# Ledger of designs, part 52: peptides against a protein of PDB entry 3C66

Target 1, 189 residues: chain A of PDB entry 3C66
Amino acid sequence: KSWANLFEKNDFFFRYKFYLEITAYTRGSDEQHLKWSGLVESKVRLLVMKLEVLAGIKIAHPFTKPFESSYCCPTEDDYEMIQDKYGSHKTETALNALKLVTDENKEEESIKDAPKAYLSTMYIGLDFNIENKKEKVDIHIPCTEFVNLCRSFNEDYGDHKVFNLALRFVKGYDLPDEVFDENEKRPSK

## One batch from the design tools (peptide; made by RFdiffusion4, then SolubleMPNN)

Design b2_p14_6_s1 (from b2_p14_6, 8 letters changed)
Fold by OpenDDE base, seed 1:
Structure b2_p14_6_s1 (fold): chain B 189 residues (1-189), chain A 14 residues (1-14)
Amino acid sequence: as target 1 above (189 residues)
Amino acid sequence: ELIIIPSGKLVFQL
């Protein structure tokens, strides 16, 4: 199936048992985040290519549209918490302790000038070749190379207080709520 | 299993 058919949400988040989430984090300005996330997003296709050549991976399909969110993030501890808890249904409820920035509230004085963490998340659906039950798929190398590629682009991206990049392996039943519409039922375990 | 890269090694057994 061509990538072109995956530009639409459709059933992408129901199609695979496993997903790789790529999240760019920025605790700073919107401008800083746009540059950082834009860079990360521009490199996702290279990661896909590296995943596709692994013997145990049958398919690696990117969902080409990023998911965007931002939170009021007054402390470094809050920023660490976001990075720890975001990206899984099991843990995402912890983010309710933070104020989500929305179009409705972004102009409020308590939000407008507050420190923020910005998140941009890309998804890759993974299908594995199960012909050999003893086969191990190690995606650590291509994922590490991807992170290094993104961080090496600008020295500023080495500042972990501002810029972070995480890759999370997630099962379909544990995808964040953001990927489903209100009327969609989460995949079962 | 939840694995975050690069902080952790991701090895998936089929």
Scores: peptide ipSAE 0.038, ipTM 0.721, DockQ to the pose 0.102
Fold by OpenDDE base, seed 5:
Structure b2_p14_6_s1 (fold): chain B 189 residues (1-189), chain A 14 residues (1-14)
Amino acid sequence: as target 1 above (189 residues)
Amino acid sequence: ELIIIPSGKLVFQL
């Protein structure tokens, strides 16, 4: 069965206690971001396969659609701030200092020609084998291999001023607001 | 107790 058929879209972000967020960042053009994020997205299934074979991981299920956002990003410091603060409900409020690009404001002259940071985020829901023993699950290796696979595809992706890739291990109650509808209540701890 | 490594955000500067 396709992963797309395993989940109703409506409960994915409530189904797991833990998520792996994969965010492709681009400070540049929309075209640059489309190529970079498209590459990252195309490789997510390989990361899932590597996670599924780890003894401590019972289930690794990808959400099938990326979340897209963009911010006005006039400086490198702003780009670092976005990368630091994005992907956690605890820290995402710091992004309010930046102008979010929306369908309503994208045609404003001050936004249209402004430097932008583009974000594309994929989610993997994780279920772990919790045995009565202290189990240690190291996801560093498969995550590093995934990043290396994406970065090695083109020499241009070695430019950290433009292209970045981050993986975040997040608890369900700390997921960004973007994954919930306005009428949905955030999962409790 | 389950220990996950890495925890939080991992930024790869490779």
Scores: peptide ipSAE 0.095, ipTM 0.758, DockQ to the pose 0.774; fails the geometry check
Fold by OpenDDE base, seed 2:
Structure b2_p14_6_s1 (fold): chain B 189 residues (1-189), chain A 14 residues (1-14)
Amino acid sequence: as target 1 above (189 residues)
Amino acid sequence: ELIIIPSGKLVFQL
């Protein structure tokens, strides 16, 4: 099956036991986020290439579409909470304390002009070479190189109060709800 | 057992 078929949502989040989540965070304007997330997204292919050459990784397949969300984020503490809790089904319920911005509510006066945190998340499905008795796979180096590449692009991205980048290794059963359609059952352990 | 390093979330402060 062509790589193109992996980019369709239909079975991507059921195909792998493990995923790498790449989330670009912006507490600022939508324009700031568009530039930051666009940069991060543009570099994901380079990370995939670096992951694929690791002896313990058999396959690293990117999901081509980012997942976008935004929250009303009035405080720095709220922004830290988002960064801590997002990206895991176990912890994402904590985000319910914040107002999710939707197409239905975005024009409300209390939301329209409120400070916001924007999130763009890319996913990489991972298949590992378990047979080679290499029980350990270190992804720290390629992930760090990726972050440094994104960070070094513009000095403005050094403002951690505005721009952040997180990578999370997640099991399929702990993927955020956003990756599943309403009629899809979450993978079991 | 497969051990991924790092096993947790990597938060990079920019």
Scores: peptide ipSAE 0.149, ipTM 0.829, DockQ to the pose 0.806; fails the geometry check
Fold by OpenDDE base, seed 3:
Structure b2_p14_6_s1 (fold): chain B 189 residues (1-189), chain A 14 residues (1-14)
Amino acid sequence: as target 1 above (189 residues)
Amino acid sequence: ELIIIPSGKLVFQL
């Protein structure tokens, strides 16, 4: 409760130099995605706790609201492309080759019944200890534990054709456009 | 593979 009140959306994506993006992917039904993304979101606090105890990490702050998007995803190759290109400003333009599902187009006949990939993305802002700038911080262990925790919850979540989970380490200037309001300029390098 | 901050592999998937 206390953290949600401190971060106005407007400052969160400018406050940190580094972010960890956690994206739950589902190529299937909206019901499947709701269950999968809801599970992942419910476990983010456990990941934060594991990150905070690392000597090189001063602060790990989750943004409380997920970012949600969905694309028409007719092939497995399209689904792999989404997972490769999403989450970075440098690569997100490749997603323009896919049809983004919007409130305006979701009822169109070509979109309504099409196979879809659903995305839910959580962000963690990271602040590092200045004194230990030379110390390499390995987040592989807490990230692996987090993924294993989510995947082991239900046997169905082991199906990589349907359910996927990715963690991306991103610099503030390379955050996706979705995190900024129309009037906001992305941070410089 | 190791994710080393602030350098190293940018994407971790499992």
Scores: peptide ipSAE 0.046, ipTM 0.754, DockQ to the pose 0.274; fails the geometry check

Design b2_p14_6_s2 (from b2_p14_6, 7 letters changed)
Fold by OpenDDE base, seed 1:
Structure b2_p14_6_s2 (fold): chain B 189 residues (1-189), chain A 14 residues (1-14)
Amino acid sequence: as target 1 above (189 residues)
Amino acid sequence: ELEIIPSGKLVFNL
C-alpha cells in the first residue's frame, strides 16, 4: 500500500499486529514541549529507515500525525508514573488519577497555572517476516541510536526532570484508547 | 514464535 494512505487514520491501528510507540515527554512549558516533540517527530523517519533494514521486519510504516495530551503534574513522582503507565491499554487507567488537560478545562485557575506534563506520541506499524518457527528480531540498537540522536541535539534535553523520551513495543490489542474512535472496537488478543 | 528483543518498554531515558 502507498504511504500516502497512512496520512489518514483510517484503519492504521487495525492494519498491524504490532506497533512501536515513540513518546516525547516534557514537564515544563508548552514552548519547551513544542521544541522537544518537534525534534523527536522530525527524526522518526530515520528510525523507520533503520527498522526497515532489520532482518525479520517486512514493513515499518509511520503514522504521520502525533497524538497530543497533557496532564496536571504537580510532583516528580506523578511524572514518573505518567512515563511508566502511558502507552498501553493495560496500564493507562492509572492516569485517571491525574487531571487531564482539555480544551474545556485549560482556562480553569486550578489548571492554567499548574505544573504540566506534555506528551506527544508517534506510532510505527510493524509487519514481520515469519519464515521460521523461532524468529528473533532485535530492535534495541536502532531504538537506542534514535534516543541518542534526539538527546544529543541540545544539552538541555539531558535534563531528565524536564525532558524524556520513551519507546514501547505494543501489540495491537494493547494500544492506548487514544488511537481509537468512540465507535471503534479494539482489536482482539 | 516471534520474539521481539527487547519486548514492551524498550528505552527509557538513556
Scores: peptide ipSAE 0.209, ipTM 0.825, DockQ to the pose 0.730; fails the geometry check
Fold by OpenDDE base, seed 5:
Structure b2_p14_6_s2 (fold): chain B 189 residues (1-189), chain A 14 residues (1-14)
Amino acid sequence: as target 1 above (189 residues)
Amino acid sequence: ELEIIPSGKLVFNL
């Protein structure tokens, strides 16, 4: 059965206590972002395979669709702020200082020609083998290999001013608001 | 308690 058939879309962000977020960032054109995010997305399955074989990981299930967002990003400091604050409910409110690009405002003259940061985020739900209260799971190696694989694909992706890739380990109660519908209650701790 | 290494945002100095 394909992973797409295993999860009703509605339960994915409630099913796991832990998630790995993979965010591709682009400060540039939509075309640049499409190429970069598409590459990252194409490699997520390889990361899943590497996570699944770790002794402490019972299950690693990718969500099948990316979450897309874009912000007006006039400065490099704004781009660093986006990368620092995005991906956690605790910190995402800082993004309210930036103008979110929406279908409603994208044609405004002040937004249309403005520098933008594009974000594409993939999620992996994680279940751990917690046999002993003191289990340590190191995900640094598979995550580093994944980042290296994506960055090494094209020399242009070495430009950190334009292209970035971040991974974030989050608890279900700290997922960004974007993953929940307006009528859904955020998971409790 | 489960300890994930690293926790939170993973920064890769590549």
Scores: peptide ipSAE 0.223, ipTM 0.849, DockQ to the pose 0.698
Fold by OpenDDE base, seed 2:
Structure b2_p14_6_s2 (fold): chain B 189 residues (1-189), chain A 14 residues (1-14)
Amino acid sequence: as target 1 above (189 residues)
Amino acid sequence: ELEIIPSGKLVFNL
């Protein structure tokens, strides 16, 4: 099967037991987010290359399309909460306390001019070499290098009040609901 | 059992 078929949503989030989530956060303008998330997205391929050469990783396959969401984010505490709770099915229900911006509500007066947090999330499916008795795989180094690469690109991206970048290692059964269609059943443990 | 380091959310003090 061609590499192209790996980038179709249809089975990507069912194919792997493990995923690495890469989320770019912006509390600011949509233009700021577009620049930041675009930069992060442009560097994901470099992270994949670094993951693939790790002895414990058999496969690292990126999903090519980002998942986009935005919330009304009136406070810094709300922004910290988003960064803490997003990216896991176990914790994402806490985001229901915030107003999700949708195409239906974006023109409402209370939402249109409100402070917003923007999220763009990239996913990497991971397959591990379990047979080699290497029960431990350290991804800290390549992930740290990736974050440093993104943050160092522009001085403005050092402002953690506006721009943030998080990586999360997630099991398939704990993926956020956003990755599944309404008719798709979440993977079981 | 497979142990991924770090597990869960990666926190970077950058």
Scores: peptide ipSAE 0.225, ipTM 0.850, DockQ to the pose 0.677
Fold by OpenDDE base, seed 4:
Structure b2_p14_6_s2 (fold): chain B 189 residues (1-189), chain A 14 residues (1-14)
Amino acid sequence: as target 1 above (189 residues)
Amino acid sequence: ELEIIPSGKLVFNL
């Protein structure tokens, strides 16, 4: 099926057993994040192309819309915690210790001027060709190349205190809650 | 069994 058929959320997060999450993090201004996340998002297609040609990957389909979130992030430790805990249902509950910025609260004085971490997450659904008797598929190289490509685009993106980029390989049952609607049941193991 | 490398989160220090 063409990518065009996957641009809608529909069953995307139920279709695959495995997903690659690509999260751009920014602890700084909204403007900084817009530039950084926009760059990362613009390069996702290149990662997909590299994944598709790997022996053992049958399908690599991007979900074309990013998931956006932001947290009040007063300390570097909080920023590290966000990066550690985000992107897995098993660990995301730890983020409840931080103030999620919402449309309802963003204008509150305590939130409006607070230091923030911004997150933009792209998802790639993965299907593997197990018929080839390949017990192992290494995605480290294309993922590393992707990160290098993004971070090398501008010298400022080398500042890990501000800009970060993480990739996470997750099973469908361990996807973050954000990908599901309230009426959707999380995939089982 | 299929093993994906790396599994889980990957953060690169550049």
Scores: peptide ipSAE 0.246, ipTM 0.850, DockQ to the pose 0.769; fails the geometry check

Design b2_p14_6_s3 (from b2_p14_6, 6 letters changed)
Fold by OpenDDE base, seed 4:
Structure b2_p14_6_s3 (fold): chain B 189 residues (1-189), chain A 14 residues (1-14)
Amino acid sequence: as target 1 above (189 residues)
Amino acid sequence: ELEIIPGGLLRFQL
């Protein structure tokens, strides 16, 4: 069975207590982002495979649909803010200082030609083996290997001013609002 | 208790 057939959005973001978010960022053109995010997305399965073999990880299930967003991003500081604040409900409110590009506003003159940051986010649901009272699971290595794999694919992807890739370990109650429909209540702590 | 490393945002500069 393909991963696409395993999970629908409706239960995926409620099924796990923990998630790993993989976000590809591009401050540049839509074309640049399509290439970069497409590459990252194509490699997510390799990260999943590396996570699955960790002793502390029982399940690593990818959500197959990327979440797409873009912001007006006039400065490098704005781009840093996006990378710092995106992907957590606790911090995402800081992004309200930026103009989210939507289908309703994308043709506005102030937005259409503005510098943009594009984001594509993939999610992996995680279940852990808790055998002992204290469990430590280090996902730093597989995450680092994944990032290195993506960035090493093309020398241009080493330009952090344009292309970025971040991973965030997040609890279900701290998932960003974008993963829930308007009628859905986010998980509680 | 579960400790995940890293326990949050992981960004890469190199």
Scores: peptide ipSAE 0.475, ipTM 0.920, DockQ to the pose 0.782
Fold by OpenDDE base, seed 3:
Structure b2_p14_6_s3 (fold): chain B 189 residues (1-189), chain A 14 residues (1-14)
Amino acid sequence: as target 1 above (189 residues)
Amino acid sequence: ELEIIPGGLLRFQL
């Protein structure tokens, strides 16, 4: 039922103070993106396992569904902007300068034949073991290993002009608008 | 206070 999915989504994005976003980017064909994003998504569980064993991490919980979006992306600079700005509420407004591809507009000739950037984003909710007032948790190694694992699967995925993969550590109040329903209030600081 | 390293956006030039 649609409401159950909304409640699961709603509960997930309010449950944690911190999230790790994993975004697979493709500036190319839908077919290229499906292969790339599918690969990345298939490896997320391995990243979760590596995060869970970190001393400072109490819980690493993946959200099971990817968020999909695509933009008309005529230039490499536009593609760079997408990779820089996507995934944070404070920066995502910059993407309003690009044409979002929707079910309503995808058949328009100007959009249909345009170069596109495809995005698939997975979310991991994080809970930390805060024993002392100052804790450092280094996620660089697990994240790097994850990216290497994905990129090494096929040599084609080494083409940064087409395929990219980014991770973003984000606070719940800075999650993208896409994770909230229109009737939901963004978490406060 | 919790410090995550690295914080924010992680882009890899691999």
Scores: peptide ipSAE 0.498, ipTM 0.927, DockQ to the pose 0.790
Fold by OpenDDE base, seed 2:
Order: sequence, then C-alpha cells, then structure tokens
Structure b2_p14_6_s3 (fold): chain B 189 residues (1-189), chain A 14 residues (1-14)
Amino acid sequence: as target 1 above (189 residues)
Amino acid sequence: ELEIIPGGLLRFQL
C-alpha cells in the first residue's frame, strides 16, 4: 500500500491504536497563530525522526494536514481550560462551554472582535514493538526536545499567556471528534 | 501491557 495512502484521512485515524497529538495554541491574533503554528508544523518531521529511532516504536507516521479550530476566549482561565481539555474525547465536551468560531458566526459582533484562542493540531500514528518485552516506552525526551526547539526559535514564543504547545498521547478510541467524518464510527476499545 | 511515559497530556512551562 502506497505511503501516500497513509497521509489520507480515509483510514489514518482507524489504522493505529495509539496517537501522539501536537497542539499549538495562540491567544492573540490570527497572524500570531499563523506564524506559531507554521513553525510547530515545520518541526513535526524532526519529532517523527526522533520517535522512529526509539527501541519500542516500530512506526511513527504523521498525518500531513493540521486540524484548525478557534474559540472565543475572554479570560486566561478559559485559555487554561482549552489547554487542559482539548485533544481527548473524554474531556472535549468541556469546550462546549466556549463559543466555537465558525465561518457562519465569525462576522457576528460578539465574535468578530472578541479575544480568541487558535488551535492547530498535528497527529502522529504510532505502532509499537510489543515483542521486545519492553513494556515501557518513554517519549518524554524527544517531546521535550521538540518543545524546546519550537519555543527557543523566537523570544516572543516564551510568552505563555499567548503561545503554548502541548503533546498528548491518546488511544484511538479517545481521539477528538474532529478527526472523524459525520458518517464515521469512532473506534471501539 | 504497553506503558507509555508520559501516558497522557504533556504541557511544558518552559
């Protein structure tokens, strides 16, 4: 099967039991987010390379397109909540307390000029070498190196009130709803 | 059983 098919949405989110999510957050302008998320996205390939060489990881395949979302984010507490709750089906329902910005509502007066949090999320599908009797795989080091690489690129990206970056290890059944089409059924446990 | 470290959300306050 062509490597190209691994990057198509069609079966990517059903192919793996495990995923690593990389989310770039920006509470600021869309221009700020474009620069920040673009930087993070440009470095994902380096993280993949570091994951692939870990003894417990057989495959690390990136999904090529980011998922984009934005919320009205009037407070720092709302921004903290987004960073805590986003990226897991178990917790993402908490985001329903915030106004999702859509093409339909973006021009509404209450939304257009409101403070916003922008999110760009990249996904890496993971397959593990279970046969090597290694019951434990530590991804902390490559993830930390990745975050440091992104944050150190520009001093402005050190402002945690504006720019944030999180990684989440998730099981396929706990992927956010955004990765599935309306006609697709979420993977079972 | 496979244990991933960390097994969930990683937030960095660097």
Scores: peptide ipSAE 0.489, ipTM 0.925, DockQ to the pose 0.778
Fold by OpenDDE base, seed 5:
Structure b2_p14_6_s3 (fold): chain B 189 residues (1-189), chain A 14 residues (1-14)
Amino acid sequence: as target 1 above (189 residues)
Amino acid sequence: ELEIIPGGLLRFQL
């Protein structure tokens, strides 16, 4: 079994105190998003490799399944809000102002043809080596390299009006609701 | 205390 299949979803989001979220955003077509998110997802393993060798990181373990969501996104301001608020339990409630696209509502005329923002989110569980007395672990460099790698793949991905990529360092108790089942209790602080 | 940099959202808008 590959290490990727060692843990069920339930165990993964309770296993680590810290997570790195990688979210690919697309304000455009589903096809555009499929290409963009697929590219990003294909490169996550390279980010993991770079994280694993950082002094102070003991473990960087990717969750293999992306989380997919989409919102009606009429304006650029809405798109900025999504990028700002998504990925943290503290802030995700702001997204309630937007219409989440679901299997139940996707065929509604007001939603079907509406401008949409698509999101694909990958998670990396992180364990840190505290023994090294390191007060600081800088993940900015590997994250930047990762983003540059993804953006440089195609010139179209330089269009920030359409394609975006963000990374978020979060604590386990601040993971988005999407990672938990209805019957699962969010990790405590 | 361990500080992670960045400690939250990292966006690339430039």
Scores: peptide ipSAE 0.501, ipTM 0.925, DockQ to the pose 0.742

Design b2_p14_6_s4 (from b2_p14_6, 6 letters changed)
Fold by OpenDDE base, seed 2:
Structure b2_p14_6_s4 (fold): chain B 189 residues (1-189), chain A 14 residues (1-14)
Amino acid sequence: as target 1 above (189 residues)
Amino acid sequence: ELEIIPSGLLRFSL
C-alpha cells in the first residue's frame, strides 16, 4: 500500500491502536488561530521525526489534515474545560455544555460576536516495538521540545489566556467522535 | 504490556 493511502481517512483511525493528538487552542480571533494553528501544524513533522527515533516506536504516521472546531467560550473557565475535556471520547461529552459553532449557526446574533475558542487537532498514529516484555516508552522529551519550539516562535504565543497547545496520548477506542464518519463504528477495546 | 510516559493529556505551562 502506498504511503498516500496511509493519509486516507478511511483506515487511518482504525489502523493503529494508539494515537498522539496535538491540539492548538485559541481563545481570540479566527486570524489569531489561523496563525497559531498554522505554526503548530508546520512543526508536526519535526515531532514525528523525533518520535520515530525512539527505541520503542516502530512507526509514527501523521494524518495530514487537521480537524477544526470552535465553541462559544464566554469565560476562562469554559476555555479551561475545553482544554481538559477535548480529545477523548470519555470526556468530550462535557463539551456539550458549550455551543458548538457550525455553518448553520455561525450567523446567529448570539454566536457571531460571541467570544470563541478555536481548536485545530493533528493526529499521529503510533505503532510500537512491543516484544513479549513490559516496555516503557517515554515521549515526554520530544513532546516538550515540540511545545517549546511552537511557544518560543513568537512572544504573543506565550499568552496562555489566548494561545494553548496540548498533546494527548489516546487509545484508538478513545478517539473523539470527530474522527469517525457517521457510518463508521468506533474501534473496540 | 505497553506503558507510555506520560500517559493521557499533556498540558504544558511554559
Scores: peptide ipSAE 0.497, ipTM 0.924, DockQ to the pose 0.783
Fold by OpenDDE base, seed 4:
Structure b2_p14_6_s4 (fold): chain B 189 residues (1-189), chain A 14 residues (1-14)
Amino acid sequence: as target 1 above (189 residues)
Amino acid sequence: ELEIIPSGLLRFSL
């Protein structure tokens, strides 16, 4: 199957045992988030290239569509909670304490003008070369380089109160619910 | 056995 077929949602989140999530966070305006997330998304291909050349990584395939979400985020503590809990099925239930912004509620007076955290999440499916009984793959370096590249692009992106970038290595069974359709069953352990 | 470093969430303070 062509590389293009790997970008279809239908099997992407079932194809790999492991995923790297890249989430751009913005506690600010939609305009700020659009610029920040757009920058991060534009650089994901560079991270993929760095991952692909690691000896332990057989495949690094990006999912081309970002996942977008936003929460009412009245406090810095709420923003920290979002950054800590988002991106894992094990922890995402903690976000139920926050108001998710939806198309149905975005025009409500209590939500429309509320402080918000915006999230854009990119996914990379990973396959590993397991040749030895014990293998270690260090992805910290390419991930750090990627974050540095994004944050160094503009001095404003150094403001952690507004702009954040996190990466999460997850197993397929621990992917967030957002990646699955209502009729899809999440992968088993 | 595969060990990925880091495993889980990676956040950066730059």
Scores: peptide ipSAE 0.491, ipTM 0.922, DockQ to the pose 0.787
Fold by OpenDDE base, seed 3:
Structure b2_p14_6_s4 (fold): chain B 189 residues (1-189), chain A 14 residues (1-14)
Amino acid sequence: as target 1 above (189 residues)
Amino acid sequence: ELEIIPSGLLRFSL
């Protein structure tokens, strides 16, 4: 990765106090995941547009690159755990119970032929209009519309055993480790 | 204080 890419990444994940994570999950083939994640990624700009018009949101900026990971996922329970635990620093340690697929291990027989869960995660940095001491912003509607838009594209994407899509609202200090470099300190609370 | 609804993980059974 170029220093420019690292700097851009580092600046983005320190710039905002709040983030919306969009994760496309696939328990199936790499080809299935490429199609699903590519679709989701292509629609993120529409979600951004819907977020920007909310009265409490000042800025919604997407990070341009997805984060990609894959795990050996032998059971549906493992797949459920991935969906529950991924995307938060508080919970991501539970994923250490699963075998992360890496470039170094992907050719191992025990890994290459194993069922896998693929993840592609997009991040949106959020800045809010804090005019009053108490502000309430409801993002449920635009998020639901986004999920419906993605799921309705193809009937195959209705199979929750294979394809899933989740959003997570997180504070900057609770971002996953994947967004920071080894030499970077997490944002403070 | 800022309140986001919903907060945290949003999973949709659509």
Scores: peptide ipSAE 0.493, ipTM 0.923, DockQ to the pose 0.777; fails the geometry check
Fold by OpenDDE base, seed 1:
Structure b2_p14_6_s4 (fold): chain B 189 residues (1-189), chain A 14 residues (1-14)
Amino acid sequence: as target 1 above (189 residues)
Amino acid sequence: ELEIIPSGLLRFSL
Protein backbone atom coordinates (compact mmCIF):
# COMPACT_ATOMS: atom_id res chain seq x y z
CA LYS B 1 0.00 0.00 0.00
CA SER B 2 1.28 3.47 -0.86
CA TRP B 3 1.87 6.10 1.84
CA ALA B 4 -0.92 8.08 0.20
CA ASN B 5 -3.43 5.66 1.70
CA LEU B 6 -2.19 6.51 5.21
CA PHE B 7 -3.31 10.15 5.18
CA GLU B 8 -6.56 9.01 6.75
CA LYS B 9 -6.66 7.38 10.17
CA ASN B 10 -8.76 4.43 8.93
CA ASP B 11 -7.23 1.23 10.34
CA PHE B 12 -3.62 2.48 10.64
CA PHE B 13 -3.47 1.87 14.40
CA PHE B 14 -4.77 -1.68 13.92
CA ARG B 15 -2.55 -2.65 10.96
CA TYR B 16 0.71 -3.15 12.80
CA LYS B 17 1.80 -5.00 15.92
CA PHE B 18 4.50 -2.41 16.53
CA TYR B 19 4.84 1.35 16.31
CA LEU B 20 7.57 3.92 16.71
CA GLU B 21 6.37 7.17 18.26
CA ILE B 22 8.24 10.44 17.77
CA THR B 23 7.26 13.19 20.20
CA ALA B 24 8.47 16.77 20.12
CA TYR B 25 8.08 18.54 23.47
CA THR B 26 8.17 22.27 24.16
CA ARG B 27 7.87 23.95 27.56
CA GLY B 28 7.46 27.51 26.36
CA SER B 29 5.33 29.43 23.89
CA ASP B 30 3.05 28.08 21.19
CA GLU B 31 5.26 29.85 18.64
CA GLN B 32 8.35 28.03 19.91
CA HIS B 33 6.51 24.73 19.68
CA LEU B 34 5.23 25.36 16.15
CA LYS B 35 8.79 25.93 14.95
CA TRP B 36 10.23 22.94 16.81
CA SER B 37 7.47 20.44 16.01
CA GLY B 38 7.34 21.61 12.40
CA LEU B 39 11.05 20.90 12.04
CA VAL B 40 10.74 17.44 13.62
CA GLU B 41 7.75 16.56 11.47
CA SER B 42 9.61 17.65 8.33
CA LYS B 43 12.40 15.14 9.10
CA VAL B 44 10.28 12.05 9.89
CA ARG B 45 10.44 10.87 6.28
CA LEU B 46 14.23 10.67 6.58
CA LEU B 47 13.91 8.45 9.66
CA VAL B 48 11.48 6.21 7.77
CA MET B 49 13.98 5.84 4.93
CA LYS B 50 16.69 4.81 7.39
CA LEU B 51 14.38 2.30 9.09
CA GLU B 52 13.29 0.73 5.80
CA VAL B 53 16.85 -0.32 4.95
CA LEU B 54 17.49 -2.06 8.28
CA ALA B 55 17.72 -5.82 8.22
CA GLY B 56 14.59 -7.24 9.81
CA ILE B 57 12.31 -4.29 9.00
CA LYS B 58 9.89 -5.22 6.23
CA ILE B 59 7.76 -2.07 6.33
CA ALA B 60 7.98 1.34 7.97
CA HIS B 61 4.89 3.45 7.24
CA PRO B 62 4.36 6.91 8.74
CA PHE B 63 0.99 8.21 9.79
CA THR B 64 1.22 11.64 8.22
CA LYS B 65 -0.91 13.64 10.67
CA PRO B 66 0.59 14.64 14.04
CA PHE B 67 -1.31 14.30 17.29
CA GLU B 68 -1.31 17.52 19.29
CA SER B 69 -1.77 18.00 23.03
CA SER B 70 -0.78 20.46 25.71
CA TYR B 71 -0.68 20.47 29.51
CA CYS B 72 -0.36 23.07 32.19
CA CYS B 73 3.23 22.53 33.27
CA PRO B 74 4.15 24.68 36.29
CA THR B 75 7.40 22.86 37.22
CA GLU B 76 10.39 21.17 35.63
CA ASP B 77 9.39 17.99 37.46
CA ASP B 78 6.01 18.08 35.72
CA TYR B 79 7.82 18.43 32.40
CA GLU B 80 9.99 15.39 33.16
CA MET B 81 6.87 13.42 34.13
CA ILE B 82 5.23 14.28 30.80
CA GLN B 83 8.30 13.09 28.90
CA ASP B 84 8.48 9.86 30.91
CA LYS B 85 4.79 8.92 30.95
CA TYR B 86 3.37 10.10 27.63
CA GLY B 87 3.02 7.72 24.68
CA SER B 88 2.12 4.49 26.49
CA HIS B 89 -1.32 3.33 27.61
CA LYS B 90 0.36 1.72 30.60
CA THR B 91 1.77 5.01 31.87
CA GLU B 92 -0.38 7.80 30.42
CA THR B 93 -2.80 7.77 33.39
CA ALA B 94 -0.07 9.49 35.41
CA LEU B 95 -0.73 12.58 33.26
CA ASN B 96 -4.20 12.87 34.82
CA ALA B 97 -2.44 14.70 37.66
CA LEU B 98 -1.83 17.55 35.20
CA LYS B 99 -4.38 19.86 33.63
CA LEU B 100 -4.94 18.99 29.98
CA VAL B 101 -5.53 22.09 27.88
CA THR B 102 -8.66 21.77 25.74
CA ASP B 103 -10.67 24.03 23.49
CA GLU B 104 -13.23 24.26 26.29
CA ASN B 105 -10.81 25.37 29.01
CA LYS B 106 -8.02 27.24 27.18
CA GLU B 107 -9.59 30.65 27.87
CA GLU B 108 -9.90 30.10 31.62
CA GLU B 109 -7.67 32.57 33.49
CA SER B 110 -5.95 29.78 35.44
CA ILE B 111 -4.98 28.07 32.16
CA LYS B 112 -4.57 30.93 29.67
CA ASP B 113 -1.49 32.44 31.30
CA ALA B 114 -0.12 29.27 32.88
CA PRO B 115 3.21 27.71 31.81
CA LYS B 116 2.51 24.99 29.26
CA ALA B 117 4.13 21.94 27.76
CA TYR B 118 3.19 21.32 24.13
CA LEU B 119 3.40 17.89 22.51
CA SER B 120 3.38 16.84 18.86
CA THR B 121 3.51 13.11 18.17
CA MET B 122 4.16 11.29 14.90
CA TYR B 123 3.62 7.54 14.47
CA ILE B 124 5.42 4.98 12.31
CA GLY B 125 3.87 1.55 11.85
CA LEU B 126 6.42 -1.26 11.70
CA ASP B 127 6.29 -4.72 10.16
CA PHE B 128 9.22 -7.08 10.69
CA ASN B 129 10.66 -9.93 8.71
CA ILE B 130 10.52 -13.00 10.90
CA GLU B 131 13.09 -15.23 9.27
CA ASN B 132 14.84 -16.67 12.32
CA LYS B 133 13.75 -17.86 15.78
CA LYS B 134 15.84 -15.08 17.33
CA GLU B 135 15.75 -11.79 15.52
CA LYS B 136 17.40 -8.64 16.76
CA VAL B 137 16.67 -5.31 15.14
CA ASP B 138 18.77 -2.39 16.30
CA ILE B 139 17.05 0.96 15.76
CA HIS B 140 19.40 2.93 18.03
CA ILE B 141 21.58 4.35 15.26
CA PRO B 142 18.82 5.68 12.96
CA CYS B 143 16.96 7.13 15.96
CA THR B 144 20.09 8.86 17.26
CA GLU B 145 20.89 10.24 13.82
CA PHE B 146 17.35 11.57 13.57
CA VAL B 147 17.55 13.34 16.93
CA ASN B 148 20.93 14.82 16.04
CA LEU B 149 19.55 16.02 12.71
CA CYS B 150 16.66 17.82 14.41
CA ARG B 151 18.69 19.37 17.24
CA SER B 152 21.54 20.53 15.00
CA PHE B 153 19.22 22.79 13.03
CA ASN B 154 19.23 25.58 15.62
CA GLU B 155 21.34 26.12 18.74
CA ASP B 156 18.20 27.05 20.69
CA TYR B 157 17.04 23.45 20.44
CA GLY B 158 19.94 22.48 22.71
CA ASP B 159 18.04 23.98 25.66
CA HIS B 160 16.58 20.85 27.27
CA LYS B 161 14.57 23.00 29.69
CA VAL B 162 12.47 24.10 26.72
CA PHE B 163 12.92 21.70 23.80
CA ASN B 164 12.94 17.91 23.94
CA LEU B 165 12.57 15.02 21.54
CA ALA B 166 11.84 11.42 22.45
CA LEU B 167 11.12 8.23 20.56
CA ARG B 168 9.15 5.31 21.95
CA PHE B 169 8.88 1.79 20.60
CA VAL B 170 5.44 0.46 21.54
CA LYS B 171 3.24 -2.52 20.84
CA GLY B 172 -0.17 -1.89 19.32
CA TYR B 173 -1.98 -2.82 22.53
CA ASP B 174 0.01 -0.15 24.41
CA LEU B 175 -0.72 2.76 22.05
CA PRO B 176 -2.06 5.90 23.79
CA ASP B 177 -5.83 6.41 23.97
CA GLU B 178 -5.53 9.45 21.66
CA VAL B 179 -5.11 7.22 18.58
CA PHE B 180 -8.47 5.46 19.05
CA ASP B 181 -11.98 6.76 18.59
CA GLU B 182 -14.51 6.28 21.39
CA ASN B 183 -16.16 3.44 19.49
CA GLU B 184 -12.88 1.64 18.69
CA LYS B 185 -11.61 -1.28 20.73
CA ARG B 186 -7.94 -1.26 21.67
CA PRO B 187 -5.94 -4.14 20.17
CA SER B 188 -5.40 -7.08 22.53
CA LYS B 189 -2.07 -8.62 23.44
CA GLU A 1 11.43 -14.02 19.46
CA LEU A 2 11.75 -10.47 18.17
CA GLU A 3 14.04 -8.19 20.16
CA ILE A 4 14.09 -4.50 19.39
CA ILE A 5 17.16 -2.62 20.56
CA PRO A 6 16.60 -0.40 22.32
CA SER A 7 13.02 -1.12 23.43
CA GLY A 8 10.55 1.27 25.01
CA LEU A 9 11.30 4.92 25.65
CA LEU A 10 14.35 6.47 24.02
CA ARG A 11 15.39 9.76 25.55
CA PHE A 12 18.42 11.63 24.33
CA SER A 13 20.50 13.99 26.46
CA LEU A 14 22.17 15.43 23.50
Scores: peptide ipSAE 0.497, ipTM 0.923, DockQ to the pose 0.796

